# Peptides against a protein of PDB entry 3JWR, part 216

Target 1, 323 residues: chain A of PDB entry 3JWR
Amino acid sequence: TRELQSLAAAVVPSAQTLKITDFSFSDFELSDLETALCTIRMFTDLNLVQNFQMKHEVLCRWILSVKKNYRKNVAYHNWRHAFNTAQCMFAALKAGKIQNKLTDLEILALLIAALSHDLDHRGVNNSYIQRSEHPLAQLYCHSIMEHHHFDQCLMILNSPGNQILSGLSIEEYKTTLKIIKQAILATDLALYIKRRGEFFELIRKNQFNLEDPHQKELFLAMLMTACDLSAITKPWPIQQRIAELVATEFFDQGDRERKELNIEPTDLMNREKKNKIPSMQVGFIDAICLQLYEALTHVSEDCFPLLDGCRKNRQKWQALAEQ
Target 2, 298 residues: chain A of PDB entry 3JWR as posed
Amino acid sequence: TRELQSLAAAVVPSAQTLKITDFSFSDFELSDLETALCTIRMFTDLNLVQNFQMKHEVLCRWILSVKKNYRKNVAYHNWRHAFNTAQCMFAALKAGKIQNKLTDLEILALLIAALSHDLDHRGVNNSYIQRSEHPLAQLYCHSIMEHHHFDQCLMILNSPGNQILSGLSIEEYKTTLKIIKQAILATDLALYIKRRGEFFELIRKNQFNLEDPHQKELFLAMLMTACDLSAITKPWPIQQRIAELVATEFWEQGDQVGFIDFVCTQLYEALTHVSEDCFPLLDGCRKNRQKWQALAEQ

## One batch from the design tools (peptide; made by RFdiffusion4, then SolubleMPNN)

Design b2_p16_7_s2 (from b2_p16_7, 7 letters changed)
Fold by OpenDDE base, seed 4:
Structure b2_p16_7_s2 (fold): chain B 323 residues (1-323), chain A 16 residues (1-16)
Amino acid sequence: as target 1 above (323 residues)
Amino acid sequence: SEFEKRLLEEIEELYK
């Protein structure tokens, strides 16, 4: 395609030029092509292209395929969200120095997972899918969308000309897919809530050990969530804009819940409760985000900008809630 | 807090 030709022939700017190592990164000014270029740079600078012998054209095609399989009519859970999740992962790996704590396969898996974790998202949560009796709800009992996202990820990875994992051994391939699956499934916030206590306790007791396979898996799950929620850490102008996108999508679901399911939406998805957004954001930060970024910062102090950003945004939201 | 508990319950319901 013309798009593929353009991407494959383009000079990929440095990570410094693209600012993709910055935790404060914003994609708002970037074209779709530029987001793809950033993605290529992430793979390159993490040594994934070289170490796993990725063909440039195949990587380009894969990126474009992933982007294409995000819906354009979804306000928040679109390509830009996935891209920002991946960028945060890249920043955490590089600037946050988590790269030094992980294997190349884990890094490969996390980056693929970050880009793929919301593939074909429909702008509605698992509860809506279940209550609407969507065909996907018949296939999966829990984490319905996350299973679907992984299925989409796998489909793309196995599609002709998109096989970025073709340079891996059979064992490496199996390992990578396992980690990708676990990472995507970990983005179900319900699973995060279920598992985070173990992680926080390990950190609190100074018993956290990445050499333990179970703890490694747990850490990768927490890291995925930290990147998935990273909008809450962004500079305030960026945070506000993203919060508006989230609210738009949630309110759209709430409107559909009223119309299609004849139910009163929860406050988070209730357009009539928009005045509660600031207080709900404070509550979300306190209940979900702060401990996670504190724990992540404990694992790697260079991730502090995420925690600092979260704290700053809490203050901003609190100020709005008091008005 | 009670608010946090309610929020967590709401989130659990939203993401189950």
Scores: peptide ipSAE 0.023, ipTM 0.673, DockQ to the pose 0.338
Fold by OpenDDE base, seed 1:
Structure b2_p16_7_s2 (fold): chain B 323 residues (1-323), chain A 16 residues (1-16)
Amino acid sequence: as target 1 above (323 residues)
Amino acid sequence: SEFEKRLLEEIEELYK
C-alpha cells in the first residue's frame, strides 16, 4: 500500500526528537504516520529489531495492521489509546529503568501487548457484551473483550507479511505468546483489583522479588495496568482532554444501554451525571491509581513522575469537585 | 471510604 511504502521509506527520528521517553508525552499533535514512526523507534531503541532479527518492512506492515484493526468510530479505545499505552510502557522501560529488570522476551511481549491490548474494541465494556448477548459472550465467560483482543493480536501476528516474531525460536515464540496473553488479559481491571493486593503486600513487606517467576508475572500485569491507566498521570491539559474522550465513550454506551437494553446506566456512563465527573475521578484515583503508582515507584524510583502526575491531577479534580 | 467501596464495586461491574 502507499501507506506502507511511505512508512517503510521514512527516516525514523530519534526518541529524543519524538519525546517518546517522556512520561509527559502527548500524541495530540502527531499524525498517524508519526505515531507509526514513534512505534518503530520504540522497537528499535529497545533493541527488539536487532535481537529478534525483525525485517523493517515486516515491522512496518505489522504496525499498520495493528493500527488498522482499531476502530475509528470509538472515542477512546482506539489506536491512539493503544499507542499511548505503548509509549508509557516505553517510557517506563527507558526513563523508568524497568528495562534492566526484564528479559528481552518480556520486553518484546509487553510492547506487543500494549499496542494490541484493545484490538477491535467496540467502545463497550464486558458488562454490555454480556447483557446484550453478544456472540463473544458465548465464547468466553470472563474477560470477554480481553480474550478477543488477544485473538486479534494472534491473528495479526500470524498474517502473511506481519510475522515480526519469525526470528524467534519455537521456545521463545511460545514464551512470548504466553506473556502477551497474560499481559492483555491483565488489562481487565477486574483482574487487577483481584490481584493487586498480593503485589502491594509483597512491596509493603519488602519481600518483592522479580527473580520469582510468579512475582515476575504479577509485576508484568501491574505494569500493564499502570501503562493502560497512564492518562491519569499526564499533565493536566492532556488529562482533561483524555477524560473527555473516556466520558464520551462511556456516555455513548450509556445511551445504548437505555435504547437497546432499556436499562438505566451507571453514573459513570450516565450523560445526565456529567457534573459528577470530577468527584468520580478523585474516587478513581484514590481507589485504583495511587497505590499502583506508589508500588511501581517502590520497584523503580525513576517511575516517580507517574505518581507525581497522578497526585497533581487528583488535586485538580478535587478543586473542580468543590466548585 | 464508602465512596471508594462503591466505586470499586462499580468498576468491578464495568470490567467483569
Scores: peptide ipSAE 0.024, ipTM 0.690, DockQ to the pose 0.333
Fold by OpenDDE base, seed 5:
Parts: structure tokens; sequence; C-alpha cells
Structure b2_p16_7_s2 (fold): chain B 323 residues (1-323), chain A 16 residues (1-16)
């Protein structure tokens, strides 16, 4: 395609120029082409292109394929969300120094998973999918959408001309796919809530050890969630804008719940209760976000900007809630 | 807090 030709021929700027190592990164002013260029740079600077012998054209095609399999009519869970998740992963690996704690296969899997974790997201949560009796709800009982996201990821990876993993051995390929699946499934916030206590307790007791395979898997899951929720850590103007996108998507679901299911939406998805957004954001930060970024910072102190950003945004939301 | 507990329960219900 013309888009592929343009991307494949383009000079890829440095990570420094693109500022993709910054935790404060914003994609708001980036074109779709520039987001793809950033993505290429992430793969390159993590040594994934070289170590796994990726062909440049194949990587370009894969990135564009991932991008096109996000819906444009979804306010928040679109390509830009996936891209920002991947950028936070890149920043955590580089600036946060987590790269030194992981294998190349784990890094490869995490980056692919971050970009792919919400593929074909429909702008509704698992509860809506279940209550609407969607065909996907018949295939999976739990983490319905996350299973679908992984299926989409696998489909793309196996599509002609998109096989970025073709340079891997059979064993490396199997390992990578396993980690990708686990990472995508871990983005189900219900699973995060279920599992995070084990992670926090290991940290609290100073028993956390990445050499343990189970703890490694747990850490990768927590890291995925930290990147997925990283909008809450961004500078306040960015945070506000993203919060508006999230609210828009939630209100769209609430409107559909009223219309299609004849259900009164929860406050989070109720357009009539938009004045509660600041207090709900404070509650969300306290209940979900703070402990995660505290624990992550304990694993790597260089991740402190995520925690600091989260704390600052809590203060900003609290100030709005008091008005 | 009790508020956090309720919020967590709500989130669990929304994302299960």
Amino acid sequence: as target 1 above (323 residues)
Amino acid sequence: SEFEKRLLEEIEELYK
C-alpha cells in the first residue's frame, strides 16, 4: 500500500528526538505516521530488530496491521491508547531501567502485547459484552475481550507479510506467544485486582525475586497494568484530556445500556453524573493506581516519575472535587 | 476504606 511504502522509506528519528523515553510523553500532536515511526524506534532501540532478525518491511506492515485493527469510532480504546501503553512500556524499560531485569524474549513479548492488548476494542467493557449476550460471551466466561484481543494479535502475527517472529526458533516462538497471551490477559483489571495482593505482599516482605518464574510472570502482569493505566501519571493537561476521552467512552456505553439493555448505568458510566468525575478519579487513584506505582518504584526507583505523576494528579483531581 | 472497597467491588463487576 501507499502507506506502507511511505512508512518503510521514511527515516526513523532517534528516541531522543521522538522523546519516547520520557514518562511525560504525549502523542496528541503526532500523526499516525509519526506514531508508527515511534513504534519502529522502540523495536530498534530495544535491539529486537537485530536480535530477532526482523525485516524492516515486515515490521512496518505489522505495525500498520495492528493500527488498522483498532477502531476509529472508539473514543479511548483505540490505536493511540495502545501506542501510549507501548510508549510507557518503552520508557519503563529504558528510563525506568527495567530492561536490565528482563530477557530479550520477555521484552519482545511485552512490546507486542502492549501494542496489541486492546485490538478490535468495541468501546464497551466485559460486563456489557456479557449482558448483551454477544457471541464473544459464548466463547469465553472470563476476560472475554482480552481473549479476543489475543486472538486478533495472533491472527495478525500469522498473516502473510506480518510475521515479525519468523526469525525465532520454535521454542522462542512458543515462549514469546505464551508471554504475549499472559500479558494481554493481565490487562483485565479484574485479574489485576485479584493478583496484585500477592505482588504487594512480596514487596512488603522484601521477598520479591525476579529469578522465580512465578514472580517473574506476576511482575510482567503488574508492569502491563502499570503501562495500561499510565495515563493517570501524565502531566495534568495530558491527564485531563485523556480522562475526557475515557469519560466519553464510558458515557457512550452508559447511553447504550439505557437504550439497548434498559439498565440504569453505574455512576462511572452515567452522563448525568459527570460532576462526580473528580471524586471518582481520586477514588480510582487511591483504590487502584497508587499502590501499583509505589510497588513498581520499589522494584526500580527510576520508575518514580510514574508514582510522582500519579500523586500530582490525585492532588489536582482532589482540588476539583472540592469545588 | 469502605469507599475504596465498594469501588473495587464495582470495578471487579464491571471488568469481569
Scores: peptide ipSAE 0.023, ipTM 0.667, DockQ to the pose 0.337
Fold by OpenDDE base, seed 3:
Structure b2_p16_7_s2 (fold): chain B 323 residues (1-323), chain A 16 residues (1-16)
Amino acid sequence: as target 1 above (323 residues)
Amino acid sequence: SEFEKRLLEEIEELYK
């Protein structure tokens, strides 16, 4: 395609030029092509292209395939969300110095997972899928959409001309897919809530050890969530805009719940309760976000900008809630 | 807070 030719022939700017190492990064001004260039740079600077012998054209095609398999009519859970999740992962690995704590296969898996974790997202949550009796709800009992996202990820990885993992041994391939699956499934916030207590307790007791395979898996799950939720850490103007996208998507679901399911939506998805957004954001930060970024900062102090951003946005939302 | 607890429960329900 013309798009593939343009991407494959383009000079990829440095990470410094693209600012993709910055925790304050915004994609708002970037074209789709520029987001793809950023993604190439992430793979290159993490040494994934070299270490796993990725062909440039195959990587370009894979990136474009991933982008294509996000829906354009979904307000938040689209390619830009996946791209921002991956960028936060890249920043955490580089600027946050987490790269030094992980294997190349883990890094490869995390980056693929970040880009793929919401593939074919439909702008509705697992609860809606269950209540609507969608066919996917018959295949999976829990984390329905996350299983679907992984299935989509696997489909793309195995598609002709998209096989970025073809340079891996059979064992490396199996390991990578296992980690990708675990990482995508970890983006189910229900699973995060279930597992986070163990992570926080290990840190509190100063018993956290990445050399333990179980703790490594737990950390990768927490890191995925931290990147997935990273919008809450962004500078206020960026945070506010992203929050509007999230609210739009949630309200669209709420409208569908009323129309299609004849149910009253929860406050988070109720357009009539828009005035509660600031207080709900404060509650979300306190209940979900703060402890995670505190714990992540304990693992690597260079991740502090995420925690600092989260704290600053809490203050901003609190000020709005008091008006 | 009680609100945070309810929010967590809601999130758990939403993402199950």
Scores: peptide ipSAE 0.023, ipTM 0.672, DockQ to the pose 0.352

Design b2_p16_7_s3 (from b2_p16_7, 5 letters changed)
Fold by OpenDDE base, seed 5:
Structure b2_p16_7_s3 (fold): chain B 323 residues (1-323), chain A 16 residues (1-16)
Amino acid sequence: as target 1 above (323 residues)
Amino acid sequence: SEVEERILKEIEELYE
């Protein structure tokens, strides 16, 4: 395609020029082509292209395929969300110094997972899929959409001309796919809530050890969640804009719940309760976000900008809630 | 807090 030709022939700017190592990064000003260029730079600077002998054209095609398999009519869970998740992962790995704590296969898997974790998202959550008796709800009992996202990821990876993992041995390939699956499934916030207590307790007791395979898996899951939720850490103008996108998508679901399912939506998805957004954001930060970024900062102090951003945004939301 | 508990409950219900 012309798009592939343009991307493959383009000069890829440095990570410094693209500012993709910054935790304060925003994609708002970037074209789709520029987001793809950023993605190439992430793979290159993480040494993934070199270490796994990726062909440039294949990587370009894969990126475009991933982007194409996000829906444009979804307000928040689209390519830009996946891209921002991956950028946060890149920043955490580089600026946050997490790269030195992980294997190359784990880094490869995390980056692929971050880009792929919401593939073909429909702008509705698992509860809606289940309650609407969607065919996907018949295939999976839990983490319905996350299983679907992984299936889409696997489909793309196996598509002709998109096989970015062809340079891996059979064992490396299997390991990578396992980690990708676990990482995508970890983005189910219900699983995060279930598992986070173990992680926080390990940190609190100073017993956290990345050499333990179980703790490594747990950490990768927490890191994925931290990147997936990283909008809450962004500078206030960016945070506020993203919160509007999230609210739009949630309210759209709530409207559909009323119309299609004849149910009253929860407060988070109720357009009539828009005035409660600030207080709900404070509650979300306190209940979900703060402890995660605190724990991540304990693993690597260089991740502090995420925690600091989260704290600053809590203050901003609290101020709005008091008006 | 009560708000935190409500948010957690809502999230659990939404992602089960």
Scores: peptide ipSAE 0.037, ipTM 0.769, DockQ to the pose 0.363
Fold by OpenDDE base, seed 3:
Structure b2_p16_7_s3 (fold): chain B 323 residues (1-323), chain A 16 residues (1-16)
Amino acid sequence: as target 1 above (323 residues)
Amino acid sequence: SEVEERILKEIEELYE
């Protein structure tokens, strides 16, 4: 395609120029092409292109395929969300110095997973899928959409001309896919809630050890969640704008719940309760976010900007809640 | 807090 030709021929700017190492990064001013260029840079600077002998054209095609398989009519869970998740992963790996703690295969898997973790998201959560009796709800009992996202990821990876993993051995390929699947499934916040206690306890007791395979898997899951939720850490103007996108999508679901399912939506998805957003954001930060970024910062102190951003945004939301 | 508990419950319900 013309788009592929343009991307493949383009000079890829440095990570410094693109500012993709910054935790404060914003994609708002970036074109789709620029997001793709950023993504190429992430793969390159993580040595994934060299180490796994990725063909440039294949990588470009894969990126465009991933982007294409996000829906444009979804307010938040679109390509930009996936891109921002991947950028946060990149920043955590580089600026946060987590790269030194992981294998190349784990890094490869995490980056692919971050970009792919919400593929074909429909702007509705698992509860809606289940309640609407969607065919996917018959295939999977839990983490319905996350399984679907992984299936989409696998489909793209195996599509002609998109096989960025063709340079891997069979064993490396299997390992990578396993980690990708685990990472995508970990983005189910229900699973996060179930597992986070173990992670926090290991940190608290100074027993956390990345050389332990189970703890490694746990850490990768926590890291995925930290990147997936990283909008909450962004500078306030960025945070507000993203929060509006999230609210829009949630309210759209709530509207559909009323219309299609005859269900009164929960407060989070109720357009009539928009005034509760600030207090709900404070609650979300306290219940879900703060401990995660605290623990992550404990693993790598260079991830502090994520925690600091989260704390600052909590203060801002609290101030709005008091009005 | 009550808000935190509600959010946790909602998240559990929404993501299961």
Scores: peptide ipSAE 0.037, ipTM 0.768, DockQ to the pose 0.362
Fold by OpenDDE base, seed 4:
Structure b2_p16_7_s3 (fold): chain B 323 residues (1-323), chain A 16 residues (1-16)
Amino acid sequence: as target 1 above (323 residues)
Amino acid sequence: SEVEERILKEIEELYE
């Protein structure tokens, strides 16, 4: 395609030029092509292209395929969300120095997972899918959408001309897919809530050990969540804009719940409760975000900008809640 | 806190 030709022929700017190492990164001013270029740079600078012998054209095609399989009519859970998740992962790996704690396969898997974790998202949560009796709800009992996202990821990875993992051995391939699946499934916040206590306790007791396979898996899950929620850490103007996108999508679901399912939406998805957004954001930060970024910062102090950003945004939301 | 408990409950309901 013309798009592929353009991407494949383009000079990829440095990570410095693209500012993709910054935790404060914003994609708002980037074209779709520029987001794809950023993605290429992430793979390159993480040494994934070289280590796994990725063909440039195949990588370009894969990126475009992933982007294409996000819906444009979804306010928040679209390509830009996935791209921002991946960028946060890249920043955490590089600037946050988590790269030094992980294997190349884990890094490869995390980056693929970050980009793929919301593939074909429909702008509704698992509860809606279940209550609407969607066909996907018949295939999966829990983490319905996350299973679907992984299925889409696998489909793309196996599509002709998109096989960025073709340079891997059979064992490396299996390992990578396992980690990708676990990472995508970990983005279900219900699973995060269930598992985070173990992680926090290990950190609190100074018993956290990445050499333990179970703890490694747990850490990768927490890292995925930290990147998935990273909008809450962004500079306030960026945070506000993203929060508006989230609210838009949630309210759209709430409207559909009223109309299609004849149910009263939760406060988070209730357009009539828009005035509660600031207080709900404070509650969300306190209940979900702060402890996670504190723990992540404990694992790697260079991730502090995420925690600092979260704290600053809490203050901003609190100030709005008091108005 | 009560607020945290409420948020956790809401999230659980959203992702069940």
Scores: peptide ipSAE 0.037, ipTM 0.767, DockQ to the pose 0.344
Fold by OpenDDE base, seed 1:
Structure b2_p16_7_s3 (fold): chain B 323 residues (1-323), chain A 16 residues (1-16)
Amino acid sequence: as target 1 above (323 residues)
Amino acid sequence: SEVEERILKEIEELYE
């Protein structure tokens, strides 16, 4: 395609030029081509292209395939969300110095998972899928969409000309897929809520050990969530804009719930309760975000900008809630 | 807090 030709022939700017190592990164000014270039740079600078012998054209095609399998009519859970999740992962690995704590396969899996974790997202949550009796709800009982996202990820990885994992041994391939699956499934916040207590307790007791395979898996799950929620850590103007996108998508679901399911939406998805967004954001930060970024900072102090950003945005939301 | 509990419940309802 013309898009593939343009991407494959383009000079890829440095990570410094693209600012993709910054926790404060914003994609608002980037074209789709530039987001793809950033993605190539992430793979390159993490040594994934070299270590796993990726062909440049195959990587380009894969990136474009992933981007294509996000819906444009979804306000928040689109390519830009996946891209920002991956960028946060890259920043956490590089600037946050987590790269040195992980294997190359784990890094490969996390980056693929971050880009793929919301593939074919429909702008509705698992509850809506279940209540609407969607065919996907018959295939999976829990984490319905996350299983679907993984299935889409696997489909793309196995598609002709998109096989970025072809340089892996069979054992490396199996390991990578396992980690990708676990990482994508970990983006279900319900699973995060269930598992986070174990992680926080390990940190609190100074018993956290990445050499333990179970604790490693747990950490990767927490890291995925930290990147998935990283919008809450961004500079205030960026945070506000992303919060508007999230609200738009949630309100769209709420509108559909009224129309299609004849139910009253929750406050979070109720357009009529837009004035409660600031207080809900404070509650979300306190209930979900702060402790996660605190724990992540204990694993790597260089991740502090995420925690600091989260704290600053809490203050901003609180100020709005008091107006 | 009550607010935190409400948010947790809402999130659980959203994802389970």
Scores: peptide ipSAE 0.036, ipTM 0.765, DockQ to the pose 0.348

